Peptides against a protein of PDB entry 5H65. Designs and how they scored, part 63

Target 1, 294 residues: chain A of PDB entry 5H65
Amino acid sequence: QYLERTPLCAILKQKAPQQYRIRAKLRSYKPRRLFQSVKLHCPKCHLLQEVPHEGDLDIIFQDGATKTPDVKLQNTSLYDSKIWTTKNQKGRKVAVHFVKNNGILPLSNECLLLIEGGTLSEICKLSNKFNSVIPVRSGHEDLELLDLSAPFLIQGTIHHYGCKQCSSLRSIQNLNSLVDKTSWIPSSVAEALGIVPLQYVFVMTFTLDDGTGVLEAYLMDSDKFFQIPASEVLMDDDLQKSVDMIMDMFCPPGIKIDAYPWLECFIKSYNVTNGTDNQICYQIFDTTVAEDVI

## One batch from the design tools (peptide)

Design b1_p26_2_s4 (made by RFdiffusion4, then SolubleMPNN; from b1_p26_2, 13 letters changed)
Fold by OpenDDE base, seed 2:
Structure b1_p26_2_s4 (fold): chain B 294 residues (1-294), chain A 26 residues (1-26)
Amino acid sequence: as target 1 above (294 residues)
Amino acid sequence: DEEEERRRYEELSKLLKKEAEEEEKK
């Protein structure tokens, strides 16, 4: 991965694709707000998607809450079921299924919950208590994942999403294939249920300037650039603050670019065809920002 | 602005797909 440093003016004259090592100042970046930079990426089809907002999830779970749990699907060898009926005017039924390990209910912190008819608030509360929750619905012969537009697994404050295009969903009983029914590793759960898990990524556009030239480079990174997981940043104020501090360090507001620190990174060029127009674009890769900037 | 962003995402997705396909051929 060793490359000699190349000035931007030279890079701008070269054909794509190529890889470069550069030293440049971050003149500007987009989006400015962190929450807008976090996206979901499919490792199979490579589609980028927005992280669902709380309002989106509310709608999905509200719709799910209008459905009645099927009594025939309760209390299997895989899980024990408990049903509650709310005392409101609608009489909402909520079913919680406690997944067993070898026929025995594990401790709460190791227990996977399958929930039918729960609201977002209720699901979040349960995930904090039991650590692992899957929103489900009653299918024809088995419980099924509620909706891939919602998380297929919630662990604490982490929402795990799957790709609608690439996933071939299997019923909940396929969790039986998991030998360890206490740790609930997201990738294992996804595999058992036929889900292609989406990856949280930071997606930003950097305007880089080294004094010889200016170019725009895209950043798509999950945890290397900031050394902060994109999967955790939306739910952690301290991590958000850290990212903001890093960006402010490289692109400080209210001062001239001459005073900006230098950013060292790797970029790759690639061709983009839009009709008859051929354009060269750039992407940052294999780069970690230094904590100490000269 | 949203449309432009969508186009960027689509192009990036296409690039990543091509790269993945090339890696599979190796």
Scores: peptide ipSAE 0.057, ipTM 0.370, DockQ to the pose 0.681
Fold by OpenDDE base, seed 4:
Structure b1_p26_2_s4 (fold): chain B 294 residues (1-294), chain A 26 residues (1-26)
Amino acid sequence: as target 1 above (294 residues)
Amino acid sequence: DEEEERRRYEELSKLLKKEAEEEEKK
């Protein structure tokens, strides 16, 4: 970057759009809770969405579990199937489909598992045993993705989501287009299935103060700002602690702002117009705070 | 090798079935 540092008081007087390099103290930020700052962002339609809660997923998978797997869709060239019936009142049928690589079952840690009629608990257990899990349902002629409100791909503890607005779902047999059926790259899976993958992002609002002025800037970042992936932070206690430590360092509780460390970052201004209301807003970009901690 | 993996998958399926049945009892 070739931008000179500009005081906030000067920035506040300028028209948008512009880019700035600033040095300021983080007076405050919101939301205060980390889990509230993690959102899903569509790179195409730019809609921000909440990360589904466990309860939301439970409902989706419970609904899916009420459906019976179609016997005609079992055991194709793409996958081998195993099905069983539970002893519950509903007699739930669960099908697991093991995706083959060139007609051969790969190692479990390289295998994609399709699950039909599984509960969240079962899916989570499977995700710990197999490389990847896709919740599916029986379509008219093929297996299909269960619901875009749920993950289209689960790898370990990472849930990959797709955009409902921008995706044009294709049937499971389109996974045949993948040459490598062992690595299961999320973007490749998404492309094969017609899914526009959502991106995990940190969304936060910072109140910045450099002594000359105060401005509010928002952050939307996936992994640069904290050097921690937003996609992993919710499921990793250590990563959460790291983010909390960073935020506490820049905005320590119980201490006066005069003692706060300086934060160097880039911000861009932009215009927001709603009817007769015109406002200049600010967004943090291309910034890594980890460098400022030292 | 493939047969061994298949057996492993079958065993996993059986375990899942068993776990599901146990959860249903709760």
Scores: peptide ipSAE 0.027, ipTM 0.628, DockQ to the pose 0.010
Fold by OpenDDE base, seed 5:
Structure b1_p26_2_s4 (fold): chain B 294 residues (1-294), chain A 26 residues (1-26)
Amino acid sequence: as target 1 above (294 residues)
Amino acid sequence: DEEEERRRYEELSKLLKKEAEEEEKK
């Protein structure tokens, strides 16, 4: 994509919508905390939501753990089941269902586990050793996804979420539609279960200044801008450091803006109506800054 | 052997669960 550079002062005078290539300094950005900039975005309804915190997940799984697994739903053609009773005072029952591929258990590193009644800690431990974990509950006639407020799929440290608004959940037996039950692709699992998967995105507001003018530009990006996946950054300290370093490079603390490096990016203008007020807003698109950092 | 593999999975799951429970007690 090629566009001629346009100074901010000229852009600020033009009607929307338009696309621009700009060269500006990053005067400031928000939010300052990286974890606050990572959100979940629905590609269908476009709702933005926060990534659930560990505490939120704890509550969901604790609630799920109060429910007893239905023995009638164990050991189907799709999965083999084992149930354990904890030795604590409450005697919590946990069911683990091992999904089979064509009636045969796959290798552990390729196996999908369905966990019923597990705590977050237990689920995380299992997800580190098995390929994939789905938190489930006993439905009327089949296992069902536990709660879309929790991940519908956990793979290692990656939590996959679905949109509550757009999803029409189907029972676990719909996983039978997957021909290969050894490679659990999140999108395939989501499709089988009627889930609209949410996308991890970086959401930031940049204040850009090229000396001719100042404007705020909105950034919503999953992996292009930083060349770092938003889906992985929260669970990877090195990736977090990398993002922080990039931001510090463009907007170094304690240094005057005159010494800031130039940022080249694409922005698009669009109209926003707020009551009786019409304003033009700007969004960064198709921009990679990581190349400039190298 | 499927039965053997199942047994391995079961044992592994038990171990992981136990570890998780112990961690929660801390």
Scores: peptide ipSAE 0.026, ipTM 0.642, DockQ to the pose 0.010; fails the geometry check
Fold by OpenDDE base, seed 1:
Structure b1_p26_2_s4 (fold): chain B 294 residues (1-294), chain A 26 residues (1-26)
Amino acid sequence: as target 1 above (294 residues)
Amino acid sequence: DEEEERRRYEELSKLLKKEAEEEEKK
């Protein structure tokens, strides 16, 4: 898409909705803390949610660990099951189900593990070794996803979440519908289990100034703006540093705005009504900072 | 207790790895 550049002073006088190409300096942004800018977004109901904290997940998995795996649900055509009793004083039982591909176990690095009774730490570490892990529980007739408040799929350091509002969960046996039981594409897993997957997004507010005017623009982006996936940033220190470096480049501390680099981006205006109050808001779209920095 | 968690992981990891490798050989 192509638009001629419009000064902010002109944009501020126009009615919404409209699309603009702008060249402005990033005067300031919020939130300042990166971890506060990462949210989960449902593509269906469009609700924004906080990424669950480690403490929240600990509670969920601890609760799951109090449940005894149902022996009747072990060793199906879909998976082979093993039960371990930990050497802990309480002797916690952990059931692990190895999902088979056409009746044959795949390579370890391609194998999906279904886990009952694992702790967060154990599950996360196991996902690094076995690529894909689903926390499950024993249902009435089949294994079921443990809890949508926890990840439905963990792959390496990536936690995949589902929308509680929009999902209609199906039992684990529905994984049989997947043709490829080696790659375990998150969207395919979600579809098989009736899950509407949530998307990691950066959510930020930019204060933009081009010398003619100042406006606030909303940013909601998964991986385009920074060319860094929001889904990975919370679990990768190097990616976090990269985002911080980018933001420091646009908005360097201790330096006057006159020395700030110019940011070229697209913004769209839209109307927001809250009671009797009507205001025009702005959102950044289709922008990559690596390509739009001058 | 982080040390306890580490021990649990090591236990499970070893068992799981062994099991998976054995199944791959079949």
Scores: peptide ipSAE 0.048, ipTM 0.690, DockQ to the pose 0.013; fails the geometry check

## One batch from the design tools (peptide)

Design b1_p27_1 (made by RFdiffusion4)
Fold by OpenDDE base, seed 5:
Structure b1_p27_1 (fold): chain B 294 residues (1-294), chain A 27 residues (1-27)
Amino acid sequence: as target 1 above (294 residues)
Amino acid sequence: STLETEDEEDQEAFDKFQKNFEEYKNK
């Protein structure tokens, strides 16, 4: 729907909830560092989580590597298993399970690997070669997902995470429910394993100024605002540079706000109750900044 | 964090393992 442009001074006087189209300058934004703005969002419980850093994952996989793969769970109808034993790391055993499609091993680029006892480095190397990797552990009767604090699926450089609160994990044999065991669509894998997938989102606070008033607006967006997926930006230097360039364009350092470009966006107001105090907050929605630069 | 330099021998063994798997798929 076409919304007429409303000045910030008028918006600031109105009750929530309402939707507005605005034209304002980006006076400032938080956080300043891109990596701090990328979060994981649960679409079901709406919790925001930090993206685990390499150190967090390393700890999880190191702990997993202390556990010996159960021989009884190797070589099922679903997967063929191979064991690799380290020479110098106290004989650490790594189990790699190759998921079969209708009893046949798919091509490497279509193959899902289940990894048990692998380090972060080993898992990353395998994910680059075989496209899809799930970190697993030996359960009582079946392989299980290792930990929802780690990715449930790694595809190339993309880490797919699940919500600990909303997920009800099912054993690895539930991958049998997938008709196509070659594409390994993250949502399908998540559904089979009882995982509620988390969404990568940009989370920022914009201070907007149109000369009539100033307001803070919250941004939570996955791929529309920058036309860059939040899921890919942390692993791609060029995408990071692109986001930084966009932000620098709208909020250039060392330049007066009078020279800043105008940003056109949609904002919605909403009420937040903090104890006895009612506050009106604003959120950016349905906005793409790349379209305004053309 | 500095990826702990995998022991060169273990890295070679792991690489060999990966290669063997590719051969397994091509059979």
Scores: peptide ipSAE 0.093, ipTM 0.699, DockQ to the pose 0.013
Fold by OpenDDE base, seed 1:
Structure b1_p27_1 (fold): chain B 294 residues (1-294), chain A 27 residues (1-27)
Amino acid sequence: as target 1 above (294 residues)
Amino acid sequence: STLETEDEEDQEAFDKFQKNFEEYKNK
């Protein structure tokens, strides 16, 4: 729908919910650090959570590495298994299961690996060489996903996470339901394993000023606002620089706000109730800024 | 340290293991 531009002073006087088109300057934003703005969002329960840090993953995989792979679960119709044993780490065993496509091992660039007992470093090294990696553990009668606190799927530098609350995990043999065992689409893998995939999102608060008024607007966006996927930005320095450049363009340091460029965006108002207090909040929606920058 | 050398040896072993798998998969 076409929305006319509304000055912030008028918006601030109106009841929610409403949608507006605005033209304002970005006075300030938070978080200032990009890595703090990237979160995981569940599309089902709407939980927001932090992206696990390397240290968090190290702990999970170290714990997983204390478990011995079950020999009975090796070499099934779905996968061929190889075991690596460390020399100096008390004979720690790492099981690598190569998922077959119709009984045939695919090429490395199309192969899904199931890894049991690997460290984060080992898993990352394998994910850089093979198409996909799933951290697993020996369960009852089958391999199972290791932990939803860790990625359920790693593809190159991209970590795919699942919602602990909404997922009902199924065993690894459910990957048999996938017709294509070469591309390993994250959503398909998630569906097969009973995982509700989390979405990477940018979460920011913008302070907007059009000279008539000032309001704070919330941004929760996956890939539209910056035209940069939140799922890739944490592991790509060039994408990080691009986001920083965009933010610096709209909110340049050391310059007076009078010289800031105008930002055109859509915002929606909504009511928030905290006990007896009613507040009107604003959220940015259906806005792309990168088209004017790139 | 002895620990550093042990970690390096395991890393080399793992790298060799990975290489062998790559060769196996690409044949």
Scores: peptide ipSAE 0.108, ipTM 0.710, DockQ to the pose 0.013
Fold by OpenDDE base, seed 3:
Structure b1_p27_1 (fold): chain B 294 residues (1-294), chain A 27 residues (1-27)
Amino acid sequence: as target 1 above (294 residues)
Amino acid sequence: STLETEDEEDQEAFDKFQKNFEEYKNK
């Protein structure tokens, strides 16, 4: 929709909710560190969660590796199983289950692995060679997802997470419901396993100044604002550098705000109730920043 | 350390395992 540009001083006087087009300078932003701005968002319950760190995942997988794979759950119609036993780690057993398509093992680039008892390092190595990896554990009657605190699906360097609150986990045999057992679309896998997938989002607070007023606007965006997916940025140094460059362009260190470029964006106002106090807040929406200084 | 050496040995063993099963799966 076309919106006329509105000065911040006028916006600050108006009731919410409304939508505005603005032109302002980015005086400052928080958080300053990119890794702190990337969160997981549930589209259903709208909770924001931290992306688990490598250390968090190490603990989860280490705990999972203390459990011995159940031999009775190996080699089903859905998957073929192979076991590896460590030499020096008190005989830790790792089960790798290769999911079949109609009884046939797919090529590595089309194959989903279910891994039981693997370390983060081992899982990551496998995910770089096969299409997808799901960390699993032996349930009572079937394999089950290991832990929603860890990725439910790993594809290359992309970790897919599920919402603990909204998900109702189903056993691994529910993957049989998938007609195509070669593409392993994350949403389809999630649906089959009863998982509500979380979305990677950039979460930032911008302090905007157009010379008429100062306004704080919230940014929650997955891939539009920077034209960089939040889902990929944490695992790609070049993407991280790109985001940093964009932010430095709009908010350059060591110079006065008068020399800052103008940022054009859309913001919406909304009401927030904090006890008895009503506050108007602002959120950036439908905005893509250019890589060039305008 | 001895522990580091042991961990490296297990890692090499897993790498070998991985390679073997990649070959198995791609048959």
Scores: peptide ipSAE 0.067, ipTM 0.685, DockQ to the pose 0.013
Fold by OpenDDE base, seed 2:
Structure b1_p27_1 (fold): chain B 294 residues (1-294), chain A 27 residues (1-27)
Amino acid sequence: as target 1 above (294 residues)
Amino acid sequence: STLETEDEEDQEAFDKFQKNFEEYKNK
């Protein structure tokens, strides 16, 4: 929808909710560190969560590795199982289950692995060689997802997470409902397992100034604003550099705001109630920043 | 350290395990 440009001074006087097109300079933004701006967002409960750090995952997988795989759950119609026992590490057992497509093992680049007792390092190595990896544990009657605090699906360097609050986990045998057992689409896997997938989002606060007024606007965006997926940025140095370059372009350090480029964007106003006080807040939406501001 | 050596040996064993199954699936 076409919106006429509205000056910030006019917007600041209006009631919410409304949508605006603006042209303003990015006076400042927070957080300044890219890794601090990447969060996980639930599309259902709208909870924002931190992306787990490597250290957090190490703990989860170490705990999982203390549990012995149940022999009764190995080699089903869904998967073939192989056990590896460490020579050291007190004889840690790792179970790797290779998911079959109609009783046939797919090619390695199309194969889903279920892993019990693997370390983060081992899981990451497997995910680089095979299409997909799901960390699992032995339940009472079936394999189950290990922990929603860890990825429910790892594909290469991409970690897919689920919402603990909104998910109602189902056992691994529910993957049988998937007709295509080669592509392993994250949303399909999540649906089969009763997982509400979390979305990677950039979360930032922009201070915008058009010379008529100053306004703080919230940015929560997955891939539109930068044209860079938030899901990939943490694992790709080139993508990180690209985001940093974009932010430095709009908000260059060491120069006066008068020399800053103009940012064109859409913002929406909304009401927030804090006790008895009503506050109008602003959010950036449907905006893509150009790589070239000149 | 002895621990580092043991961990390296286990990692090598795991890598061999992984390779063997990769080869198995690609046949």
Scores: peptide ipSAE 0.065, ipTM 0.683, DockQ to the pose 0.013; fails the geometry check

Design b1_p27_1_s1 (made by RFdiffusion4, then SolubleMPNN; from b1_p27_1, 12 letters changed)
Fold by OpenDDE base, seed 3:
Structure b1_p27_1_s1 (fold): chain B 294 residues (1-294), chain A 27 residues (1-27)
Amino acid sequence: as target 1 above (294 residues)
Amino acid sequence: SRAEEELKEDQEALDKFEKDWQAYYNK
C-alpha cells in the first residue's frame, strides 16, 4: 500500500472516509498512564472493557471457593482428579483435574489443569508450574467454566478472557473434540468451549502536529505499533518500561516540541454520529514506531 | 492536585474514545 504524504492542514479539510500517510510530531498523548490504556476488545461485538485487576479476580475466586466440588464429576475419561482439604478456612475443598491425552497424563509443560475451588493465589501457583489452567466449577452434569469475568485460560502470566455478550458457553467435556490435548492453543480451547476470545489492545489518543495543523488520532493496537503485545505488558515490568521509553522518546518531558522526533504513520478518517453531532475521527493503522522514527 | 487533574483528563479522553468507537459500530 502506497500513499503520498499529506499535510495535516489538507487532511482536516477533507471528508471521510479516507486513508492518509502523514509525518507529524506527537505533541501529547492520553492516557498518560500505561495501565489505563490497556483494554480488552471483542472482535465480534467491538465492546471495550477493562482488564480485571487482582482485586476483581480475588472476589470471583473467593466466591468460587465457597462451592464444594461435586464428587460425581471427578475422574472421568477426560481427566484425573485430586482433592485437597485446606488446613485453614474450615477445611475448604480444592479440586485439581489433570486433563489426559488418550488416557495418558501428559508432562507438566503440556498439561492442562482444571481448578475448582481455588483462590487466586493457589491458581497462580499452579499456573506457574503447569502449561495451562482453566478455573472451573461443578455444573449439574459436568464441569463448567467458572466465570467469564475471570480468565477462561491462564498460561503462565497470560490471562485469556472471553466476551460475555458473544460467548455461548459449553461444558468442559467439549474439550474432547480437540485432537491435540497437549498444546492447548487458546483459540482452540475457546472454540471448543463456545468462547469468543477478547483481544488485548492499547487504546490511546494522539495529538499530532506537523506544523501545518493539529489533529487527534486514535490508536487501537494489539502488538504492531510498539512491537510489544498488549496481552503481556501488564504482567511484565520490562515491557512496561519499554513502552514508557518509546513514549518518552516521542514526547520527551521538559523539551520543546521543535526538538521532538518525527513520526511517520498511516491514519484513516471515518464519520461518527453521536446524537445530533456529526464529526470526523481519525485512527492510526498499519504503523510500527520502530520503523517510522525519523 | 496536578496528578488528580491529569487522571481526570486521561479518563475524559478514554471516555471520548469509547463513545466514538461505539458510535461508529452502532451504525
Scores: peptide ipSAE 0.653, ipTM 0.952, DockQ to the pose 0.840
Fold by OpenDDE base, seed 1:
Structure b1_p27_1_s1 (fold): chain B 294 residues (1-294), chain A 27 residues (1-27)
Amino acid sequence: as target 1 above (294 residues)
Amino acid sequence: SRAEEELKEDQEALDKFEKDWQAYYNK
């Protein structure tokens, strides 16, 4: 898309909605801590949620680990089951169900595991070894997803979450509907299980200044702006450093704004009404800053 | 502390963001 560059002073005088191309300096941004900016967004109901913390997950999985796997649900046409008894004082039972492809167990790097009764640590270990892991529990007639407050799918270090509000959960046997039982695409798994997947997004407020005016613009982006996936950044120190470097480049600490680099981006305006308050908000869109770092 | 104040300010910004975001979609 092409838009003529418009000064902020002109934009601030115009009614919404409109789209603009701007060139401005990043005076400041919030939140200043990256971990605060990463959220989960539902594409259906548009709810923003916090990414669950490790402590939250520990509680969920610990609770799940108190429930004994139902023997009647083990070893179906869909999966082969193996039971482990922990060697601790409690003798906790953990069930791992290996999902088969056409009756055959796939290679470990293509295998989906259903884990019942595992701790977060155990689940993470398995997710690092195998392609995909789904935390499950024993339902009445079938295995079911454990809890949407926890990931419905773990692939390596990536946790995939579903929307509690929009999802209508189906039993695990619905994975049979998947033709390809080796790739385990998150969206396909979600669809089979009746889950509306949440999207990781960066949420930030930019204060932009081009010398003619000052404007606050919102950033909600999953992977375009930084060319870094929001879904991976919390689990990767190098990616975190990269984001920090980008932000420091545009908004260097201890330096006067006159020396700041120019940021070119697209913003769109829209009307927002909160009670009696009417305001125009601005959002950054279709913008990549990673190219400017080169 | 300064750090705590910054975290508070940052959270307020996030709260405002969320408020405006929800208001837009609740039209």
Scores: peptide ipSAE 0.653, ipTM 0.952, DockQ to the pose 0.864
Fold by OpenDDE base, seed 4:
Structure b1_p27_1_s1 (fold): chain B 294 residues (1-294), chain A 27 residues (1-27)
Amino acid sequence: as target 1 above (294 residues)
Amino acid sequence: SRAEEELKEDQEALDKFEKDWQAYYNK
């Protein structure tokens, strides 16, 4: 799309909603710590929530680990089950269910594991060795997802979360609907299990200044703005460094704003009412910074 | 400390963001 560039002073005088193309300097941004900017967003109900901390996950998985796997649910046409009894934790039972593809166990790098009774540490170790891991528990008639407060799917270091509000969970046997049981695409897994996947997003407030005015604009973006996935950044130091470098480029510390590079981006305005308070907010959209440095 | 103050300011910004975001979609 093409929009004529509009100065901020003009934008600030206009009613919402509207879309604008702007050229401005990034005076400042918040949060300044990258880890604070990464959130989970539901595309349906639009709820924003924090990425669960390890401590939160520990509690969930510890609770799950106290439950004994149901023997009746082991070794189905969908998966082969192996059970371990730990030497610690009072003989805790851990079940690993290896999902089969057309009756054949895939290679480890293509295999989906259903883990029942595992701790966070154990699950993470397995996720580093196998393609995909789903934390599960024994339901009444089938295995089911352990808890939507925890990842429904772990692939390497990536934790995939689902929306509690919008999801209608289905049992594990619904994975049978997947034709390809080797790639385990998160969206496909989510669909099969009735999960509305949450999206990792960067959440930031930019203070933009083009010399005619100052405007605060919100950034909520998953992978376009930085060309870096928000879903991966928390677990990858190199990606974190890249984001930091980009932000430092636009907002270099110790340098006067007059020397800042120009940022060209699109913003949209919208009305927000909080009780008796009515205001216009602005959001950055359809912008990639790597191409917008002038 | 300076770091604590920055974290507080950053959190306030996030809170405002969330407030505005929710207000928009709860209309």
Scores: peptide ipSAE 0.655, ipTM 0.952, DockQ to the pose 0.859
Fold by OpenDDE base, seed 2:
Structure b1_p27_1_s1 (fold): chain B 294 residues (1-294), chain A 27 residues (1-27)
Amino acid sequence: as target 1 above (294 residues)
Amino acid sequence: SRAEEELKEDQEALDKFEKDWQAYYNK
């Protein structure tokens, strides 16, 4: 898309909604810690949620581990089941259900596991060995997703979450609707199970200054701005370093703003009403980080 | 500590973001 560059002083005088192309310096940004910037966003209801911490997941899976797998739900046409009993004093039972493709067990790198009664540690270990893992529980008539507060799908180190408000959960047998039971595309799994998948997003507030004016613009982006997926950054130290380097480049600590590089981006204005207060907000959109080198 | 204060300020910024975001989509 093409827009003529508009100075911030002119933008600040205009009504919303409008779209602009700007060239400005990043005076400051918040939050300053990357882990605080990564959120989950529902594309349907637009709620923002925190990414659950390991401690949160531990509690959920520990609670799930107190429930005994229902024998009548084991070994269906969809999956083969294996049961383990722990040797601890509680004698915890763990069920692993191996999803079949047309009655045949796929290779480990294409296999979906349904885990019932597993701890976070056990689930993570399995997700490293197999393509995909879904935490489940025994329902009345079928296996069901354990809890939308936990991932509905784990693939390696990537946790896929669903929106509690927008999802209408369906039983696990609905995975039968998937023609391809080897790739396990997250969106397809979500659709089959009635889940509205949440999107990982970077959430930041940029203070932009082009010498004519100063405005705050919101950044909410999944993978375009940094060219780094928000879904992977929390689990990858190298990606975290890359984001930090980018932010340090545009907003170097201990240096005067006069020496900051220019940032070119698109922003859109929109009206926000909070009670009786009306304000204009700005959001960065369709922007990949680029430095204007003169 | 200074670090704790920064975290607090950052959280306040996030809270404002969320407030404005929800206000826009809930209109």
Scores: peptide ipSAE 0.654, ipTM 0.952, DockQ to the pose 0.884

